# Designs tried in a protein design run: peptides against a protein of PDB entry 5FRP. Part 182

Target 1, 225 residues: chain A of PDB entry 5FRP
Amino acid sequence: VEWTESIPQIIATREDISKELNQALAKTFIDSDPRVRRTSVMIFNKVPVTEIWKNITNKAIYTSLLHLAREKHKEVRELCINTMAKFYSNSLNEIERTYQNKEIWEIIDTIPSTLYNLYYINDLNINEQVDSVIFEYLLPFEPDNDKRVHRLLTVLSHFDKKAFTSFFAFNARQIKISFAISKYIDFSKFLNNQESMSSSQGPIVMNKYNQTLQWLASGLSDSTK

## One batch from the design tools (peptide; made by RFdiffusion4, then SolubleMPNN)

Design b2_p28_5_s4 (from b2_p28_5, 20 letters changed)
Fold by OpenDDE base, seed 4:
Structure b2_p28_5_s4 (fold): chain B 225 residues (1-225), chain A 28 residues (1-28)
Amino acid sequence: as target 1 above (225 residues)
Amino acid sequence: SKELYEKYKKLLDLLHEGNKNLQLIKSL
């Protein structure tokens, strides 16, 4: 009988501890020390997604995580962008949508928009990172056509207007890059053929090749800067 | 719709192919 009477108190105590932990954790995301903020972001990388969803119930933590994508501190920002994208992907794969987690999902579902909106900062390093996380985590390669289309639809379903615009711009850029690369490969094959180089078309192809290289180089961040 | 599905499939194919090729070039 006494044991049964203690169970509600134990549950209440655990809830209180969980609440206090969540409150303490929420404060670390807004700490003045970038190292503290970094450590807080790393929790999302070190702890399994299922455990995060179970134990981190304070919405402010998730909102703060998303806010760090625009952090001035480069290392924290870069870590946050990768972490957020990965967390989104893992959540889609492993977390069911329930009534209890609905409010957290409302925040998590904004991650794609948050990421695509980073293109408006017009920072080359940020753009490259966002490009990377899109292919790695938002729209990963999936051999199953139904799964990959469903994933795309899920990503798009929560886009704001700016994210849609950014998405179309991203796609157009990527298609153009792909086309340029294809031409580069074709030109490279042509240039490696001695008979082709000796032809009247040689100089024309070389000129087109150089133009393609210049265009590709202009779109790629200078790895030296 | 089936049409929309095919459009998105094609888009994803193009994007991933392009990315693969870009990564290949960056590795050279």
Scores: peptide ipSAE 0.379, ipTM 0.872, DockQ to the pose 0.530
Fold by OpenDDE base, seed 1:
Structure b2_p28_5_s4 (fold): chain B 225 residues (1-225), chain A 28 residues (1-28)
Amino acid sequence: as target 1 above (225 residues)
Amino acid sequence: SKELYEKYKKLLDLLHEGNKNLQLIKSL
């Protein structure tokens, strides 16, 4: 643990990290202690993306980071998902594609597929987290239409078949949620009108309202778990 | 194509608007 905690400072101060250090760091991602794995993931959050790309040249480290998205330890998994998504976004914004970094880019370009494939686990907590990182890091809000469309095309260009299927399912779900919210607002306005509540349509609207609420609630993870 | 561009633009607009509304509800 203590050794791994020193790595961010070493990366920031040294221009070239030795092959031996890269090999040692790669081992920490598969350590039996979840605290060691957590600390290893935190390197990607504490060190600037440009310094990571410069100093971490062992492809096994990046591959191991991606594998932690399916980690059994909840805290490590959640940290990894956020870290991976952020690192992908920062890499697209700040790192040029060169011949020398091609092999690392081949791994990093699979991050969107890795994230979208997490929906197949069918866990509500994971689903909510993936939803969040998509909007924050993969497909962030961008006022420039050309930039945001090009970003989407970049994300899609490395999708596997399963990721494409998951992408379409995600989009359909999000549109349905938006529509349900709109209906909820309309129902709330109707319920606040006493004349409308006393009408023959009152019970019908109330039933539809309750169904909408139940559907919305079923898609949200219990904050208490 | 211009058509594909417009489709993706509209999709992104819908997704971001939906997310904004969802986050608003979660904050209530």
Scores: peptide ipSAE 0.389, ipTM 0.876, DockQ to the pose 0.535
Fold by OpenDDE base, seed 3:
Structure b2_p28_5_s4 (fold): chain B 225 residues (1-225), chain A 28 residues (1-28)
Amino acid sequence: as target 1 above (225 residues)
Amino acid sequence: SKELYEKYKKLLDLLHEGNKNLQLIKSL
């Protein structure tokens, strides 16, 4: 654990990390202690993306990072999902594709597919997290239309069939959520109007409102769990 | 194609708008 904690500082200060250090780091991602795995994932958060790409040349580290997205340990998994998504985004923004880094890019380019495939686990907490990282890191808001469309195309270009299916399902769900929210807002406005509530439509609207709320609530993870 | 571009643009607009609204609700 202690030596792993020192690695971020070493990576940040040294231009060349030894092959041995890379091999040792690769082992920490598969360590039996979740604390070691967590610390290893945190390297990707603490070290600038440019330094990671420069100094972490062992492809097994990147592959192992991606595997931790399905980790049994909740904290490590959640950290990994966020880290992986962020790392992907930062890599797209800051790392040029070269011949030398091609093999690493082949792994990194699978991150979107890896994330979208997590929806098949059918876990509400995982789903919510994946939803969040999609909007934060994979498909972030970008005012430049060309950039945001290009980003989307980049994300899609390495999807497997399952990821595509998941993508469409995600989109459909998000649109449905958006529609439900719009209705919720309209209903809330209606409910705040006493005249409207006293109308013959009042009970009908209230029922629809409650149904909408129930549907929305059912799709949200209990933040307490 | 221009058509595909516009389709993806529209999709992204809808997604981001929806997410914005969802985040607003979650904050309440």
Scores: peptide ipSAE 0.390, ipTM 0.876, DockQ to the pose 0.529
Fold by OpenDDE base, seed 2:
Structure b2_p28_5_s4 (fold): chain B 225 residues (1-225), chain A 28 residues (1-28)
Amino acid sequence: as target 1 above (225 residues)
Amino acid sequence: SKELYEKYKKLLDLLHEGNKNLQLIKSL
């Protein structure tokens, strides 16, 4: 643990990390202690993306990072999902594609597929986290339309078949959520109007409102679990 | 194609609007 905690400082201070250090770091991602694995993931959060790409040249490190998205240890898994999504976004923004880094890009380009494939676990907490990182890191808000579309195309260009299926399911769900929210707002306005509440439609609207609320609630993980 | 571009733009607009609304509700 202590050794792994020193790695961010080493990466920040040294221009070149030795092959031996890369090999040692690769082993920390598969360590039996979740604390070691957590610390290893944190390197990607503490070190600038440009320095990571420059100094971490062992492909096994990046591959191992992606595998931790399915980690049994909840905290490590959650950290990994956020970290890899952020790292992907930062890499797209700051790292040029070159011949020298092609092999690392081949791994990094699989991050979107890795994330979308987590929906097949059918865990509500994982689903919510993936939803969040999609909007924050994979498909962030961007006022430039060309940049937005190019980003989406980049994300889609490396999808596997399962990721495409998950993407379509995600989009369909998000549209349904948006529609439900719109209806919730309309119902709330209706319910706040006393004349509308006293109408023959009042009970019908109330029933639809309750159904909408239940549906919305069922899609939201209990933040307490 | 221009058509595909507009389709993806619309999709992204819908997704971001939906997410904005969802985050708003979660904050209430």
Scores: peptide ipSAE 0.387, ipTM 0.875, DockQ to the pose 0.553

Design b2_p28_6_s2
Fold by OpenDDE base, seed 5:
Structure b2_p28_6_s2 (fold): chain B 225 residues (1-225), chain A 28 residues (1-28)
Amino acid sequence: as target 1 above (225 residues)
Amino acid sequence: KEIEELEKKLEELEKEKKKEEEERKKLL
């Protein structure tokens, strides 16, 4: 009896503590110190997705997380991009859609569009990172056809016009890269054969091989910059 | 400082929720 009477007060106290925590956390995402913003993003990376959805109920926190994808501070931006992509994937796998969490899902469902819109910055490091998180978290390898189709439809269902354009451009680029790699392999096999190298085609294939390598290398970020 | 306090409060809230879930499982 006494325990049952304490439950409403404990729930109320927890809601208040949760509300205060949410309000404090919302401020840390917009702090002027990049270290503060970094640590705030790390919460989403360290805490299990189920506990985040249970404890972080303030929409402003999720909105602020998504805004950090365009952060000027490189380390915070890079961390945010990885964190939001992983959080999206984990949420799709582990969090049910309910009436109570609908408004948070409306924000989380914009993560794919937010990430694909980063290609318009035209930064090679950002492009490589977005490519990586697409393959790791947004559209991961899935052997089940129905699950792959469902995941793809989920990712695309909330795209804006710009995200669709980036999606088509991304896929077209991946096809070109795959074709260039196939050519590189074929040219390498040809050049490894001494009889083929001594033929009239040898110099022509060597030139095409070098052009293919140069094209592939031009798509990589300069690790020194 | 404020973030370490927030991380600590989050960890405390997680521990407290886990204890309640374990207590709730013992009462069933």
Scores: peptide ipSAE 0.037, ipTM 0.508, DockQ to the pose 0.008
Fold by OpenDDE base, seed 3:
Order: sequence, then C-alpha cells, then structure tokens
Structure b2_p28_6_s2 (fold): chain B 225 residues (1-225), chain A 28 residues (1-28)
Amino acid sequence: as target 1 above (225 residues)
Amino acid sequence: KEIEELEKKLEELEKEKKKEEEERKKLL
C-alpha cells in the first residue's frame, strides 16, 4: 500500500528529472566547446535508438543535432552527418509512428532533406560523406523490391525542392561515375594485353585511360585536407 | 564532466523507468 502511494510521486519526480535532463542535454548541443557538442552527438551513436526515442523528448535536441550537420568544426560535422543518417535508418527500422512521437518524427523525417541539402555547400569532403551515408543508411542495398521502393518513397516524401534537385543531380553523377569506372576497367584490360597495346589503337586507348583517370580523380577529395 | 554526469543520469533514469514499467506490469 505505501509503495503504491509513492508511485505517483516517483513518476512525477522522474518526469521532472527527465525534463531537467532533456533541458541540460539540449544545452550541450549548443555549447561553445566543440568537445561538448561532439560528446552530445555521440549519445545518439552509443545509446540504442529505442532508448533515445523514449528518453529524449525535447525537440530542441533533435533540431540541434540536425543543425550540427553544418557545423564549422570538421570532426563534429562529420560525426553528426554519420550519426543523423544512421539514426534516421535505425528509427525507420525500429520506431513505430505514433501520435505521441509525431512531433519528433516531423524533425527526423527532415534528415534526408538535410543531408541532400549539404551538396549545395559544394565541398568535396562533404559530398563524399553524404554519398557514403546515402548508400549506407538512407538508401541501403535492399534485394526486396517492395522494401526498396518503400524506403525510397519514405526518404523522398519529406524532400524540399532543393533536396529533390540534389537527388537528381546525385543520381546523374552516380551514373556518370559508374560509366567512367566501366570504361576505366575496359581500358585497363585492353592496356594489360600486349597485343592490344601494340595495335594502332594502343596510344588512343592509353589517352582515353588517362583522361578517365583524371576525371575520376577530379571528383575525389584531397585526402590531405 | 557534465556530459558524463548526464550520461550517468540518463542511464540511471533508464534503469529506474524500466523498474517502474516492470513494477507497473506486475500491478496489472
């Protein structure tokens, strides 16, 4: 009996503690120290997605997470981009859409748009990272056609106009890259054959090979930057 | 320090919420 009377007070106290914790956590995402912001982002990587959704109820935390995708600090930005993409994928797989979590989903559903909008920064490192997280988390390989289409439609359903434009540009670029890689392979095979290399086409193929390599390399970020 | 304390508080809150949910399920 006494424990039952304490339950409402414990629940109320825990809701208050949870609220205070959420308020404190929201401040850490906007802290002036990039180490504090980094550690805040790491919570989303270390804690299971289901527990994040249960315990992090302050919208400002999710909004701040998305904002860090444009962070000036490279390490925090890179971590954030990976984290938000992974968190989006995990949320789609593990979190049911309910009335209670609708407001958080409204933010999380903007993650794909947020990521595709990073292409407008015109930074090669950001572009490569966004390319990577698209293939790993947003639009992963799915052999089931219905699941693949459903995921694609989910990703696209909350795109802004800019994200759609980036999506089409991305796909067009990927087709070009794929074609260039295919040519690179074909030219490499040709050049590895001594009979082919000694032919009148040898110098022509060598030139095309070099052009293809240069084109492919021009799309890569400088690993030193 | 503050974040480690926040992570600990989150973990404590999760453990406590889980205990309450288990206790609540035993009362139903």
Scores: peptide ipSAE 0.032, ipTM 0.497, DockQ to the pose 0.008
Fold by OpenDDE base, seed 4:
Structure b2_p28_6_s2 (fold): chain B 225 residues (1-225), chain A 28 residues (1-28)
Amino acid sequence: as target 1 above (225 residues)
Amino acid sequence: KEIEELEKKLEELEKEKKKEEEERKKLL
């Protein structure tokens, strides 16, 4: 009898502890110290996705995580962008949609829009990072056509108008980059052949090669910044 | 409407990709 009466109190105490932990964690995401904010983001990288969904129930934490993608502190911002993209991918793969987690999913489903909206900042470093996380986590290489289409539809299903515009601009840019890389390879092969270089076409191909390199380089961030 | 705009844009991107492949074949 006494043991059975203690179970509700233990459950209530665990719920209270979980609530207090969630409230404490929510404060750390908005802390004035970038180191505290960084540590908070790292929880999402260190803890398995299933345990995060189980134990982090305060939606404000997820909202705050997404907001850090626009943070002024470079290191925290970069960490946040990678973390949220990875967390989105892992959540899609490992977390079922339930009634209980619906409100969290409503936030997590905005991660693709949040990321694509970062292109409007017009920062080359941010653009490169967003490009990277799109290929790694949002739209990874998938040989199965049905899975690839389903993933694409999932990513697009919660896009805002700005994210759609950004998505189209991204895809158009990727096609152009791919073509430029192909030209770069073809020109490089030509220039590596001594007979070809000695031909009347040698100077023409060298000029096209340099133009292609300049175009490719113009899309890259300055590694010194 | 948004799906139709997506389909149209994908079709435009495929046309652009084909045009670039043809230009590549003419260069080579």
Scores: peptide ipSAE 0.000, ipTM 0.306, DockQ to the pose 0.027
Fold by OpenDDE base, seed 2:
Structure b2_p28_6_s2 (fold): chain B 225 residues (1-225), chain A 28 residues (1-28)
Amino acid sequence: as target 1 above (225 residues)
Amino acid sequence: KEIEELEKKLEELEKEKKKEEEERKKLL
């Protein structure tokens, strides 16, 4: 009897503690110090996805995480992009869609759109990072066709118009890259054959090889900048 | 420091939540 009377107070106290923690955490995502923002993003990397969904109930935290993808501070931005992509993937795999978590899912489901919209910044480093997280987390290799299609449909289902445009541009670019790599391999094989190099085609293939290399290199970020 | 404290508090809150769920299962 006494224990049952204490339960509402314990639940209320826990809700209050959880609320206070969520309010405190929400402030850290918008802190003026990049180190505080960085460490806030790291919570999503260190804490299991299931625990994040249970304990982080303030929508503003998730919204703030998504906003950091466009942050001026390079390190925080890069960390945020990787974190949100991974968190999205883990959430799809481990979190059931319920009535209670619907409002958080409405935010999380915008992660793919948020990431694809980063291509409009026209930054090579951002583009490379977004390419990477797409292959690693958004659309990972899945041998099961039904799972792969379901994942693709899930990713696309919450796209804005800009994200769709970016998605099509991305896919078209990937096809071009694949073709260029194939040509690079063919030209490399040709150039490694001395008889082929001594032919009238040798100089022509060498020129095409150099053009292919320049094109491939132009799509890569300069890791030194 | 403040975020490490928040991480620790989250972990403590989870341990407490699990204990209460186990106690609740024993009373039912």
Scores: peptide ipSAE 0.035, ipTM 0.490, DockQ to the pose 0.008

Design b2_p28_6_s3
Fold by OpenDDE base, seed 2:
Structure b2_p28_6_s3 (fold): chain B 225 residues (1-225), chain A 28 residues (1-28)
Amino acid sequence: as target 1 above (225 residues)
Amino acid sequence: DEIKEFEEELKKLKEEEEKEKEERKKLL
């Protein structure tokens, strides 16, 4: 643990990390202690993306990071999902594709597919987290249309078949959610009007409002679990 | 009429969601 905790500072201060250090770091990602694995993932959060790409040259580290997205330990898994999504986004924004880093990019380019494949676990908490990181990191708001399309195409270009399926399902779900939210707003407006509430439709709309809320809530994870 | 349409749409959405969940389970 303590050794792994020192790694971020080493990476931040040194231009070249030895092959031996990379090999040692690779072992920490597969350590039996979840605290060690957690600390290893945190390296990607604490160290600037440019320094990570410069100093972490062992492809096994990146591969191991991606594998932690399916880890049994909830905290490490959740941290990993956020970390890898953020790292992907930062890499796209800050790292040039070169011949030298091609092998690492081949791994990093699988991050979107890795994340979308998590939907097959059918866990509401995981689904919610994946939804969140998609909007925050994979497909963030971009006012420039060309950049937005380019990002989308980049994300999709390395999808496996399962990821594509999940992508389409996700989008379909988002449309449904959007529709439900729209109806929630409409019903809320109706219910806020006293004249409308006193009408024969008042109780009916109230019922629909509640049904809409229930539907929306059913798609959300229980924050208490 | 709008409320009935909404009910039908919500029902369809729920049915589609359940189908998608079942299909995802088959792919594992």
Scores: peptide ipSAE 0.130, ipTM 0.765, DockQ to the pose 0.738; fails the geometry check
Fold by OpenDDE base, seed 3:
Structure b2_p28_6_s3 (fold): chain B 225 residues (1-225), chain A 28 residues (1-28)
Amino acid sequence: as target 1 above (225 residues)
Amino acid sequence: DEIKEFEEELKKLKEEEEKEKEERKKLL
């Protein structure tokens, strides 16, 4: 743990990280102690993306990072999912594609597929987190249409079949959620009107309101878990 | 009429969601 905690400072202060250090760091991602794995993931959050690409040259580190997205330890997994999504976005924005970094880019370009494949785990907490990182990092709001399309094409360009299927399912779900929210608003307005509530439709709309809420809630993770 | 249509849509949405869940395999 203590050694791994020192790594961000080492990366920040040194222009070159030895091969030995990279090898040692790679081992920390597969350490039996979740705290060590967590600390290792945090390196990608604490160190600027440009410094990571410069100093972390062992491809096994990146591969191991992606693997931790399926980690059984919840905290490590959640941290990893956020970290890899952010790292992907930062890399797209700040790192040039060169011949020298091609092998690392081949791994990093699989991050979107890795994330979309997490939907197949059928875990509401994971689904919610993946939804969040998609909107925050993978496909962020971009007012420029050309940039938005380019980002989308970049994300999709390395999808496997499962990721594509998951992508379409995600989009369909978002449409459904949007519809449900719209109806929730309509029903809420109706129920807030005393004349409408006193009408024969009052009980019917109340029932629909409750059904809408139940549906929306069923798609949310239990925050108590 | 609009309320009935919404009922049917919500029912379909729930059924689709359950189907999607069933198709997903727990990989953890």
Scores: peptide ipSAE 0.133, ipTM 0.769, DockQ to the pose 0.603; fails the geometry check
Fold by OpenDDE base, seed 5:
Structure b2_p28_6_s3 (fold): chain B 225 residues (1-225), chain A 28 residues (1-28)
Amino acid sequence: as target 1 above (225 residues)
Amino acid sequence: DEIKEFEEELKKLKEEEEKEKEERKKLL
């Protein structure tokens, strides 16, 4: 009988410890030291998604994580972008939507919008990273049409207007890149033919080839920067 | 044509976002 009466106190104590831990963790995401912020983000990479959802219940932590996507410190920002995208994907795959976790899901469901909104920074490095995490985590390759559509609808269901605009622009850019690559190949084949090069079209195709290369190159970030 | 329209819209929104950021930096 006495043992049963102690259980509520133990539960309450654990909740308090959990709350204190969550509060302490929340502070680390806004710490002035980028190393502390980095370490905090790494928790989401190192700990299984199921354990994170179980133990991290403070909404402020998730909100703060998302804010780090616009962090001034490059390394922390880049880590955060990858981390939040991966966490989103893992959450969709492994975490059920319940009444108890609804409030956290409301935050997590904004991750796609948060990522697509990074395109408005107009930074090539950020754009490339966002492109990468979209293909890897948000909209991964899925051969099953129903699953692919369901994932797409899930991702889009919480977009703001800006995110939708970015989404359409992104897709349009991908189509253009594909087209440009196709033209690059065609022009290259033409230019490699001696008879074609000697034709009246030779100089015209050379110009188009150079323009295509310039356009393709302009979309690439400098790896040295 | 649709592609161009979306790119132009994105460009406008980026310009607006940059203006807002610059204004926020002046307020901070």
Scores: peptide ipSAE 0.023, ipTM 0.545, DockQ to the pose 0.073
Fold by OpenDDE base, seed 1:
Structure b2_p28_6_s3 (fold): chain B 225 residues (1-225), chain A 28 residues (1-28)
Amino acid sequence: as target 1 above (225 residues)
Amino acid sequence: DEIKEFEEELKKLKEEEEKEKEERKKLL
């Protein structure tokens, strides 16, 4: 643990990380202690993306990072999912594609597919987290249409078949949610009007309002679980 | 009429969600 905690400082201060250090770091990602794995993932959050790409050259580190997205330890998994999504976004924005870094890019380009494949676990907490990182990091709001399309195409270009299926399912769900929210708003406006509530439609709209809320809530994880 | 349409849509949405869950289970 203590050694791994020192790694961010070492990476930040050294221009060149030895092969031995890379090998040692690779071992920390597969350590039996979840605290060590957690600390290893945190390197990607604490060190600038440019320094990571420069100094972390062992492919096994990146592969191991991606593998931790399916880890049994909840905290490490959640951290990994956020970390890899952010790292992907930062890499796209700041790292040029070169011949020298091609092999690392081949791994990093699978991050979107790796994340979308998590929907097959059928866990509501995981689904919510994946939803969140998609909007925050994978497909963030971009006012420039060309940039937005380019980003989308980049994300999709490395999808496996399962990721594509999940992508379509996700989008379909978002459309459904949007529709339900729209109806929620309409019903809320109706219920806030005294004349409307006193009408024969009042009880009917109230029932539909409740059904809409129940449907929306069913798609959310219980934060207390 | 809009209200009935919404109920039908909600029903379809639930059915689709269950189908998607079943399809995901088959892929595992």
Scores: peptide ipSAE 0.126, ipTM 0.767, DockQ to the pose 0.670; fails the geometry check

